# Peptides against a protein of PDB entry 8BZL, part 294

Target 1, 228 residues: chain A of PDB entry 8BZL
Amino acid sequence: SYDRAITVFSPDGHLFQVEYAQEAVKKGSTAVGVRGRDIVVLGVEKKSVAKLQDERTVRKICALDDNVCMAFAGLTADARIVINRARVECQSHRLTVEDPVTVEYITRYIASLKQRYTQSNGRRPFGISALIVGFDFDGTPRLYQTDPSGTYHAWKANAIGRGAKSVREFLEKNYTDEAIETDDLTIKLVIKALLEVVQSGGKNIELAVMRRDQSLKILNPEEIEKYV
Target 2, 242 residues: chain B of PDB entry 8BZL
Amino acid sequence: SRRYDSRTTIFSPEGRLYQVEYAMEAIGHAGTCLGILANDGVLLAAERRNIHKLLDEVFFSEKIYKLNEDMACSVAGITSDANVLTNELRLIAQRYLLQYQEPIPCEQLVTALCDIKQAYTQFGGKRPFGVSLLYIGWDKHYGFQLYQSDPSGNYGGWKATCIGNNSAAAVSMLKQDYKEGEMTLKSALALAIKVLNKTMDVSKLSAEKVEIATLTRENGKTVIRVLKQKEVEQLIKKHEEE

## One batch from the design tools (peptide; made by RFdiffusion4, then SolubleMPNN)

Design b1_p26_8_s3 (from b1_p26_8, 10 letters changed)
Fold by OpenDDE base, seed 2:
Structure b1_p26_8_s3 (fold): chain B 228 residues (1-228), chain C 242 residues (1-242), chain A 26 residues (1-26)
Amino acid sequence: as target 1 above (228 residues)
Amino acid sequence: as target 2 above (242 residues)
Amino acid sequence: SELEKFKEELEKREKEEEEEIREELE
């Protein structure tokens, strides 16, 4: 029984399942990442948490390791698998290499994983894009993006999900050295960028900050409102 | 030979997983299951649809399954799929207990099953499970907990929720009547009856058509109890008098 | 069970993939 390749090339050279996975990403909640001077910031659109839902279980920003965190757009269940695989690799790297992963390394790992799911028969691509931020051992802040195809690039700022176009346009206009001169200004930039697509202000934003040699901090709504 | 199973769930041009959506549609036709979290406990209430008078063994619970000493679940959807998943939950819980000499945390058990569900939506040769689950439990980390999972492998924690037939209407009613921070198990039971009475496609709610289980803590131990028919009758009677 | 076999196969594949990816990244 020929295992029909799920992801195959069209006559015009397109991988339809990868393109369709990208459409799933576009339907996802908006996420934004910004690299500051000594800070990295992730922001995600909170879908109106159903009044009876536990907010703890709706987190869209997660730590991969002490020095790396990730936000995603697309299929939540798919994201969980990628996150778990990445976490295992981060721990394995610490054991075998005796150093934490670089942000680039773990991004490449995730990218390679995603690419394999586009190459292998009998499985579909991951329906997620991810923003991966953190600090290398030398203290350099990093921001990377991955997509369903397994491609990755480094960014100063970027956005993914349903409002990504509007957010990116905002960032292209407003990302300057002056706008990221301080940690607070960098945070404000992310919030302002998200407010282009998020309704009802700071209550609908999840925001995470990582500073050099500090752990991931998720801001509460009150803290976010101070920047608005 | 990697049997590339042609049955792999694939993306539509719009980025949708139709097989998952269709599985969710099938669940919408299943019997109603409710979960409500209270300050002093958590409960499941489920519709009994297959009341066959000729069934010899009154199965204590058709829709509610004990998973371990600290957790139970209810199921909406395909019964055969439900049996597979509930058995797997028990096995996962048992293996964890043997390995770590402590009960599995509630969320870890839920996520373990959700990863399986997700895999059935991504890897070849399998269809999504046509089942949604409500989980109730207690652990030392978060206390009383209520979770919901669906065929996609998504899950969430809830104060109150519903799956199966008329779930949207039930959730709306729960949102209106659920009082955060003031919910007792007694009030939760009353709320469950109220919601079921309105959401079940029956003219009159009867104790024969409803299964209710409560999870409480007594003397530092978890107690999972399925309510007796007489107890359910009393709850229904109280509701009718209100 | 079919489910157990499936899980075992997945775990095996994941381990193999992890090793292959690590080799590619070195």
Scores: peptide ipSAE 0.417, ipTM 0.736, DockQ to the pose 0.765
Fold by OpenDDE base, seed 1:
Structure b1_p26_8_s3 (fold): chain B 228 residues (1-228), chain C 242 residues (1-242), chain A 26 residues (1-26)
Amino acid sequence: as target 1 above (228 residues)
Amino acid sequence: as target 2 above (242 residues)
Amino acid sequence: SELEKFKEELEKREKEEEEEIREELE
């Protein structure tokens, strides 16, 4: 039976399971997203990569479709479920509508999914926040964030996870039109932002870049070091 | 608090899933299982705890399960849960084979089970499975592979890892002795014996207390072999002579 | 088995949710 109420209002109007899911996000690895002029960049800290672990299996940045990628903070297993559902929707949309999803559309889908898990009996909220970036068909770069409650907003730049506060403070000070004037400058901005909370430079950073009309590119450590 | 330790896995005020953590704690008391990836193969080594005097000659591995022709796994944790999950792995692999007329890729099989594990942590009326698994396999995409999964539904690929009793110490030893790019199956077997000898709470390591399986490729076919007791004895003897 | 029933329930639920979310987004 899945009729057991898990996420309920407290007497003072709080949804504790949603708030606690947010705490799980705060314990997650830091992720940052920045929207440039013709580029979107995601960066994630790699502090959790153990010696002898295959780096391929610890990636926190993934493609949802050719034009959309996502980074997350929080429970990895929960994220996998959301990613899979989003990927299915992206493919379905291509088949039914004959166009790729907009970044806003897939964000709303993910948000609706998350919201449902806060309202339905017999299930707990997803313990993840996500940064969703990509390009609409018209070539417009987009950045969205979702949280465990299912809320979402569009951003120029944002961060989630353990170091999100420090990274956001950095971005608030340093995100200018000049700072994103070129693709390289935008990448540098993301790296600098992550370096506020990540030690030892490029070795501990995962970086993904999506340029206009190009596929997602995961930068190798050597490529990242060029921007440090 | 007792309030957050309900039958349904829920978040604590600190954002923790205590039922998952408790399951992992239970696994920490289970028999040790090692996995080591080599250039020419991959192996599992597991502790045998249930040496029942009344058991007939055990020709089968207790903790190592063949999943299909290209994959095997070892388990640490609740035996009944392990049986359910290993059976499910076999079913998933078989259904895939029937549907696509090719073996399931290793990571896809691992992921499919991990999604089930995750669901048991999110939906009401269920508890997490009290089992961690090591997976060894070969596929045409990535060659030889070693994976670990836990009750949360998380998994990762590894060159070498350990689950169960004294896993942290074992992992530390593996980190020290594992040489990337230079690991042969022979050296991996020796390393497995070395680590088990130190991590098992036994005065003397014996072949009766250890199960070892190797996965290799011969003439374009995967070969999964459980080592005979005599072979394990020889490995132990060699270690003692060093 | 209990696990099989659970999987079937999950699959059914996921399909229903997918349809409901799509309808909501239209």
Scores: peptide ipSAE 0.408, ipTM 0.733, DockQ to the pose 0.869
Fold by OpenDDE base, seed 4:
Structure b1_p26_8_s3 (fold): chain B 228 residues (1-228), chain C 242 residues (1-242), chain A 26 residues (1-26)
Amino acid sequence: as target 1 above (228 residues)
Amino acid sequence: as target 2 above (242 residues)
Amino acid sequence: SELEKFKEELEKREKEEEEEIREELE
């Protein structure tokens, strides 16, 4: 059957392995990204960390560079590969171009990488979608989303993973200029959006904030609770 | 050659990597291995199934491998796959030491192997490794550490965990009895025996069927020690008296 | 070893991909 082959077109024009990879993403923990005026915010649903698991090793938000961070939904091991490749590219770009990558550039890089894994005979697609946020060198906040197919788009706000539909519906209703007027309001918007799908309040949310000309800040649970 | 493409791990319609899941299932039938993190050390305890009387007593451990001076691991699953991966771990650790003149941080070693495991789930012509590993180690960054990795290339840090046969039951028992912040190596050893006694499908727990290794710090050096049979017997005896 | 060969092949492919992607982005 065509669905059991390496990424090939079905008679009806479907790339089943890509579609199935998207199903893997839908099973992933929910991630949300919001672009504010001078801030970008990523939030991720914490999987119920097993009582005996070290929380440090379960992080789903990571820095790609000083000016770019990423959240993902789907296969964690696949994500690690993409993250590593992206980090290498960010460093290489700094060395060769003498400027940090733009958020668009690194998004395109990741997208191209993903796309290649959909076209190679010896590879399966990456089972991840990613939200990539950061600041360009001119201080412009950016949010991009990529999927297993290698497609990418710029967003004001978006969500991926199992609760993405509900979160997106919330964002569509609540994302206004007023709602992102301040950094704090933007953070609150992300938290409220995640709370649509996350049980047990702020303790099950990982939140990262990047402000203009500042490094990525991971909020602790106490800081998150202040916004709830 | 087209033949290698058929072995590529692919997604199911539900977005599952069945070859990885099947590898994990195979591991579920392997001998039990558990790890426990304590304040003053970390331990691995593994079921020894192949007790051949003719095995030279010098056999260090069937399931516990020293990786470097600061790390050891235990394996559950396909022995041949385990040998490949443990050798690779040693090589990675050695290369790092040579390159940086410092021991590889524990998590970095785990991650390096996990990237290899992941690759075997994504690239054509390969099957997932049928092995889960528990890692114990010490480094200057995080102190004593316990990690678990699976065929997918996923890993996590743990205070206590179990892989192999009856691992779910073992984990449940560990959750009940593990006292965060109060776990000594002595108490961890007792807990290990308790859990193994309940999870191993043996009529009587014997020292011959259990391998235990401890990792401690003495005089600013890491000490990895496999417990002698007599020491394990004493632990079992103590448990039976309680 | 088979594993070493596999790793070398992966590294080679990754480098080639990196170059190709950079060319596409330029």
Scores: peptide ipSAE 0.410, ipTM 0.737, DockQ to the pose 0.691; fails the geometry check

Design b1_p26_8_s3 (from b1_p26_8, 10 letters changed)
Fold by OpenDDE base, seed 3:
Structure b1_p26_8_s3 (fold): chain B 228 residues (1-228), chain C 242 residues (1-242), chain A 26 residues (1-26)
Amino acid sequence: as target 1 above (228 residues)
Amino acid sequence: as target 2 above (242 residues)
Amino acid sequence: SELEKFKEELEKREKEEEEEIREELE
């Protein structure tokens, strides 16, 4: 009976719609984020782009602002709504506060938005988790994750989506200070982590890199192959 | 208030939105629509199922809608839902033109509608639209474009795609025969006829059962043209002779 | 139209939510 209900508590204290939204995330393409010393890297499993699909429209990594980018796992249409709301907030913040958002601030904003969609009787939760990376104005690299419940945490490295467990296990073993000592090593770490779940190598990986005081750079397949 | 809650699209235990999936299933039974992007244009081809001789000669095809001077769309699914969405597309495009004094970029129009579709999957009291759309257009940013959107609010750009009945088979055929970078509008038209002939459950493809629109650029202007029945007949005849 | 009313309601809710979220973050 409760499975048909709006996001309400079960007798045992569970929010089933939130849990089910998390299942939607687990069906999504794998995304990985790694915080390096002076770099943040996002990697996403490219769904086998149908040969006839425009690659431009399949991008799963997007900029929220000049200093913040996001990858997601789950429902793409839901993600678009969250991305748009976040972008508007980033711009609004620049106008009102006269500074770019901190990565933590925009993460909290997204988290609060998600949380509200778990409390409203007339709404379902967002079926997305997000990895949010960027640099604060002081030059500190940040990585945050948020889930359908609106919870968020800071991470050194994390993964979301279908292959997240395997990728996280890899990162837990291989994320060391030595492994992120350079920008190139950090990128290699992300690629290696994704290759745990991606069968066809560098052609099926989307990588984005943000360095300190630089804009988001999406690597082309040729650039990715140099690290593989 | 409670009755509206029962219509809210909710997640299944497996993380699926069944109402969206059911809407997509309904679209699978609709007439076939094809879109093909060429180097010199883009086309829509749609199955015409309701051939009523008494239908007033509609200057525009029943399944292909002109959205503005630079865009057209084809619809697969519930006709009433299609009418609502196509009218909304026109309104969005018009409002944009009035506000910015330039035509709305193709992808922005698609996205605007997709956000509406998504909202109907997330907010209470609404069901998903039982409609998928193919969009063809031209803008100064990306040139000729083909997009597909579904009831979830997802969309994508395509070189060639199909929605409606036997769409999976059509897409497979398009993948086999579509030559990237070498597709002319003429070859695209031939390909459309070839695919429709195989995917439509008709013994013989007839011009009366197919609507085709092309979008081209002539003298720096977008031209949207619905092919005349005679032109479609010629395309079918040519295919039968090959 | 029903769609127009829905859009208006949606926009209103979004604005209210944005204000509430900002207040919560402060």
Scores: peptide ipSAE 0.387, ipTM 0.724, DockQ to the pose 0.690; fails the geometry check

Design b1_p26_8_s4 (from b1_p26_8, 7 letters changed)
Fold by OpenDDE base, seed 5:
Structure b1_p26_8_s4 (fold): chain B 228 residues (1-228), chain C 242 residues (1-242), chain A 26 residues (1-26)
Amino acid sequence: as target 1 above (228 residues)
Amino acid sequence: as target 2 above (242 residues)
Amino acid sequence: SELEKFLKEREEEEKKIEEEIREELE
């Protein structure tokens, strides 16, 4: 059973399982991340939660540590595995290095994990992309994106999921120093970006904010509405 | 007929390792990387395909990696695989330094990684790394050096070579224009621009799409630097004027 | 059970991978 290759090169040099995982990401709910001056903001489109579904169980934004949070697009079950692994590593790092992880460090960890799952014959790739935001110990805000292949890059702003193209186009036009001059403007930028793909109102947006030396704050719908 | 081989480390009836060949095919579609050895230095020139306005500034280079104080590499192929291998190169170099209290010889570092690559073609349950590398370096044994390695674990020393897209055409051009024993770093830079201009298949070469690193010796120390965009622009301009 | 054996083997493999990743990141 373990000897059968899952992720192999095609004759034309493609890793189809990785490409197919990327297609799974493109079908996922849209997530956006923006790095401000002293703030990082994550936003995710809310799928219409079934009336009887507990909203607590449908979180698309999660903390990895006190200084790092992540949004994802793609397979929720796969994301849960990655999130748990990342959390364990964040805690382990604190114990062994006596400092919290840098955003780059934990991104590299997640990226490496994803890459390993593309390297082993006994595993399929993770069907997720992630936006990872947070603050380094020196107070520098960071935003990283990683995909199913295990690639990662640092961004000022980016988006993943089904509406990512439209959101990125918006951000490319509207991400300026003026647009992120204040925390409120940065939050507004994220909301406006998501509204390119999300229909009416704060009810369909999950928004999380992390300010320098502050914990992750998930905004409630009322707090979001003030920016709309 | 090229069969999609579901097993990574087996020979075909013809004695070929298809997964290695397919990995090489993937590399053929990657951005072009050039390496040129000169009498007074070595250089890497790489195509930058990912130009996004929202990217955060990269401190060193997207395609060129510093390995230690005496070596750098460029990669063609799967970026995530490249990250794994470049990290391993750094670790190997660091371990050697700690053990022997001297920098690892260039060829020895290349060989160590090539053994790892080979292992991923030998042992079941793993696929080959979809990456070729160019290595530039200096050591006290051989001076300035340029190496190329591929997914099979094979490597060789070069005076000038190319990996990635249109590599065959680039190598042909390098063979024609490279003058053995007379190559200065300045002339090597000019040659790199000339070759990239042809291989990148762009109407106009721009500095935004090209990364260049040089490795030189100054006052008995190795200096690795990435050229500034303005410097690359000047090189392109100079080429256009010729 | 066969399932328990499988899960145990996978857990051990994952631990090795995590250790390798950590070493690479240090």
Scores: peptide ipSAE 0.378, ipTM 0.706, DockQ to the pose 0.189; fails the geometry check
Fold by OpenDDE base, seed 2:
Structure b1_p26_8_s4 (fold): chain B 228 residues (1-228), chain C 242 residues (1-242), chain A 26 residues (1-26)
Amino acid sequence: as target 1 above (228 residues)
Amino acid sequence: as target 2 above (242 residues)
Amino acid sequence: SELEKFLKEREEEEKKIEEEIREELE
């Protein structure tokens, strides 16, 4: 019975269940995040939605709050749990503190949740990594990444999922101040990064943009094609 | 299946807690952290392993955490576990301050966390934290202090110690070079660089790979300072010239 | 040693769990 997943240390000090959860993430669709000057951009590889599947149901980019959005790689069902918890926390924070969460705050919350699932008996780790982007109240754009282990870090740019290595290598070479000088350039950078692993061009990319003091905007395929 | 859930951390026939030992093994693979107590201060020196070009500017040390105005810690082991424990330390310290209107004594904060660690080794359904910590602090009772804690919940006060990768070798070096009663913060910094240079698996020690924090008393206040990269570079340079 | 035996048994159990998980993911 898999119901009794125990995350225990191996003799060599490894948490195998966490490592296996990371393998589940590596099987997931590629997601990329880039922080610009006044913009944050998320891009995700669209798996060929079966012609009969409603594209709306396969969204890999979701809003956590008006100022925060998340992309994930890995188990979709696990992601739903994390997203729902995060949304509740964002709303709770607004009610109690009267300010929206910082991107770091909600990332830490998600990370802590993930960590607890690596330490509690009868629970397996979440099989997801997440890119969390948004704006702090002061207008600072942020990008965070979190893993199944519950680790999190702030990034200028990062990628998760199957093609993450190639995308990261691209970003390491091409992320410069010049490359993010404008919103359009930042969007182009994300698209170019995803195109390293996605062959079918703009039709297979989901792209979301959040600008300062603006809500999450998901670009339609036509808008994406303008950048390709 | 049932046997594993109920037996997360159990004694072996030899009386060992293998999950604790395995957690300690995980810590052995983590970056090196040093602590050195001096007459006029305490320091932490930690190896910085996660240098990635795409990382956002880390305003705060990756491995050194300020706990309150009088204490800081460094962590070796699983980062996610470390984050949980460091947050808990901050909460404990804050609650104490609010309750008693004075800072928590250093050893008391360490003990409080150690009780939590121990609980995770004894109560079913939990695994040990894969984290060791070094604590530096000052209080009115004992002055400058250095503590080490491990996944078992054991802790001890130290004049100098090391956790993480090559910790045994580092401790041996510290034992040889530590001059009891004559250790200044300046000499402690030099010693830290010397030991890190030998214990880190790097050809050359660089300031980018080392984080150092000092805790001193100035005008009756505790000052916790993370050394700037330039200052660390100067320390490395001085070591290379000796 | 009994310790080595225990460690080996735990390692084998972990491998079995790993294999089972892998099989379920495939």
Scores: peptide ipSAE 0.015, ipTM 0.491, DockQ to the pose 0.158; fails the geometry check
Fold by OpenDDE base, seed 3:
Structure b1_p26_8_s4 (fold): chain B 228 residues (1-228), chain C 242 residues (1-242), chain A 26 residues (1-26)
Amino acid sequence: as target 1 above (228 residues)
Amino acid sequence: as target 2 above (242 residues)
Amino acid sequence: SELEKFLKEREEEEKKIEEEIREELE
């Protein structure tokens, strides 16, 4: 009966709605993030864009600010709400603190938002996990992951969504200092990782790169194929 | 009140929002709506199920709603829900115009409504709206546009799409016949008739059962017009002759 | 309208959440 309740503790201490939200994430398209030396890379599995769909509206990698971007797995509409709030906070921070947010700060903000949605009786949890990447003002590349519970951790590399297990296993084996020695190698690592779960090569991958002191760059399919 | 909590859309053990899925199922039984983007315009074609002669002549179609001077939408699903959302779309567009002294960009209007839809799936005491919408519009940023939104608050831009009854079959047909980059409004109209003729559960497609609106640009102004019954009859006749 | 009332109530609740988050992050 507790599985039909709002976000409440079960007798055994489980928050079923949070766990079920995590199941929603597992059904989402695979996203991968890798922190390089001077680069952060996000890759997302493109759902077979229906031939008649506008590619512009299918983007799963979004900028939160000039120095931070996010990929997600799970409910797209939920993600939009989180992204919008995060963007507002990034701008607010710039106005009030006169500095851009750190990647850790905005991650904590998103995590706190998610956590609050797990405590409200009038709300369901957000059905999304997010990979948040960017650069701090000191030039340090960062990668964070957050889940529906509002937990967050820093990572060197991670994956979320349907293929996350396979991608993580690949990254655990192949993420070395040598593999991220250059920007190009880091990009290749992300592509190779996604290819573990994505069929038909570079056409089904969305890839975004952020280098130190540079804006988010979304690679076109031709650019991706150069690495495959 | 505990009663409001029972209406909250919650996750299933499998991570599904069943109330959203059920809303989508309800939409699947609604009248068919098509949208097709052309190089020189965009159109909506909607099945008219209520053909009662005693209906007051609506200057604008029953299923196609003008939102502002640059946008229109069609709806599939619960009519009462559609009325609420359509009115809200108009209000959002008006507020934007008042605030910024320019028309709201098409995608921004779609997004604003989608955020409302999403809220009805996340906050307690509410059910999802049982409505999908097709939006057609023009703005200075992207030109002619076609969007689809569903009860979850998801939306996407499309070159051609369908909602309502037999939407999957319609989309399949659109994929086969839609020629990217070569679609004229004339060819889009013909395609709409072709698809409706095959997807509507009618023995013969008649003009009385179809509403078609086109959005074009003339002399730097957006023109939204509903095709006259005679025009639709001609389109049907042309299709029957091919 | 019921919709407007709902949206307003949600907005007010969200503002409270935002305030709580800011307090937590400080």
Scores: peptide ipSAE 0.403, ipTM 0.719, DockQ to the pose 0.554; fails the geometry check

Design b1_p26_8_s4 (from b1_p26_8, 7 letters changed)
Fold by OpenDDE base, seed 1:
Structure b1_p26_8_s4 (fold): chain B 228 residues (1-228), chain C 242 residues (1-242), chain A 26 residues (1-26)
Amino acid sequence: as target 1 above (228 residues)
Amino acid sequence: as target 2 above (242 residues)
Amino acid sequence: SELEKFLKEREEEEKKIEEEIREELE
């Protein structure tokens, strides 16, 4: 059975383990990213944190560096490995090049890492897709997406995870220059997009905002409710 | 289908890691372990199943392991796997101490082991560890802490949680009785006995079948103490009188 | 024996995997 081999082609040219890893991503919580004019916004579906669970340990949005953030859908443990390696690369780049990474650079690094895990017979693919947002040194906002295959593309807006189809359809209809004219409107767009698939409003949304020349800000539930 | 279950941990067509799920199922048959976070301490309570008459009275807990001066853990699952992982935890903690001249933060130790667990789910020729762990600890960053990790390499912080046999029922009971912000170590001990009494398939809870450890702070030092059998007996007696 | 060869190959493969895991975790 060709689908039992970790990284082999089927007779019809499919990499089944990559396709199956993509199915793992589809089971993940929904994440959305939007690039504004001078802002990047990540939003994720908060699974109802078990009453006794520490919310700090359930965060799906993480900083890779001061100028780059990532959200993911899929296997949390797999994501942690990717995040750690990306953080090391960001620090290494600062030490060797004396500048922070571009968002494209770190995305390409992550993509290459994922691709290697699709080609090695001793490894399974990462069961994650990622939205990577941030600012280049010149102040340009960027949004990238990666998938388990190691492909990556730049986006104006995108979504990953269970509700990605519905969220993308919403973004395709509602992402306009007018809709991202201000930082607040951009944040509202992300919230509205997530509300297509998330029940019970702002309590089930985690939102991160990075503005030009500012650090990552995680919005609290009260701040999110002001936009809903 | 059985076809995807026999070799290296790979994705099923549905995007599932069956070897990890099967490891978690195996843990469900292990002895019950509880963790409860209080305002003034944190505790582990574990079911002791191996009561062999020929076992030499070991002064230390069978299922509760001291990791360093500030952390302990309890295990549910395959004993041999547990021994390997607990040893690795001790080594990681020791290396950190030697390198930085301070104790490893609790979450960092948990994460380091979880990365190892994850690797055993991703690399060829390896099987997942058939072990879940509860971690208790204190550090200067977050104070008293309770964590749970599973074979996938996932972990989370908890106020109270359970692993092993009847864990779902135990968690339900903890959710009902745990009062956030009002939990003392004394009340946590009482809650642990209450939950174990209901989750253990025994007619009568005995101190011989229960191990309890507490982690507290005294005079700026962490104190990890395994309760004596007499102390556990007293807790059980108090529960029976209520 | 064929079994000894197989076992040796398995041991070598396991060592390589362990080394790779260690390198990836460092």
Scores: peptide ipSAE 0.014, ipTM 0.593, DockQ to the pose 0.065; fails the geometry check

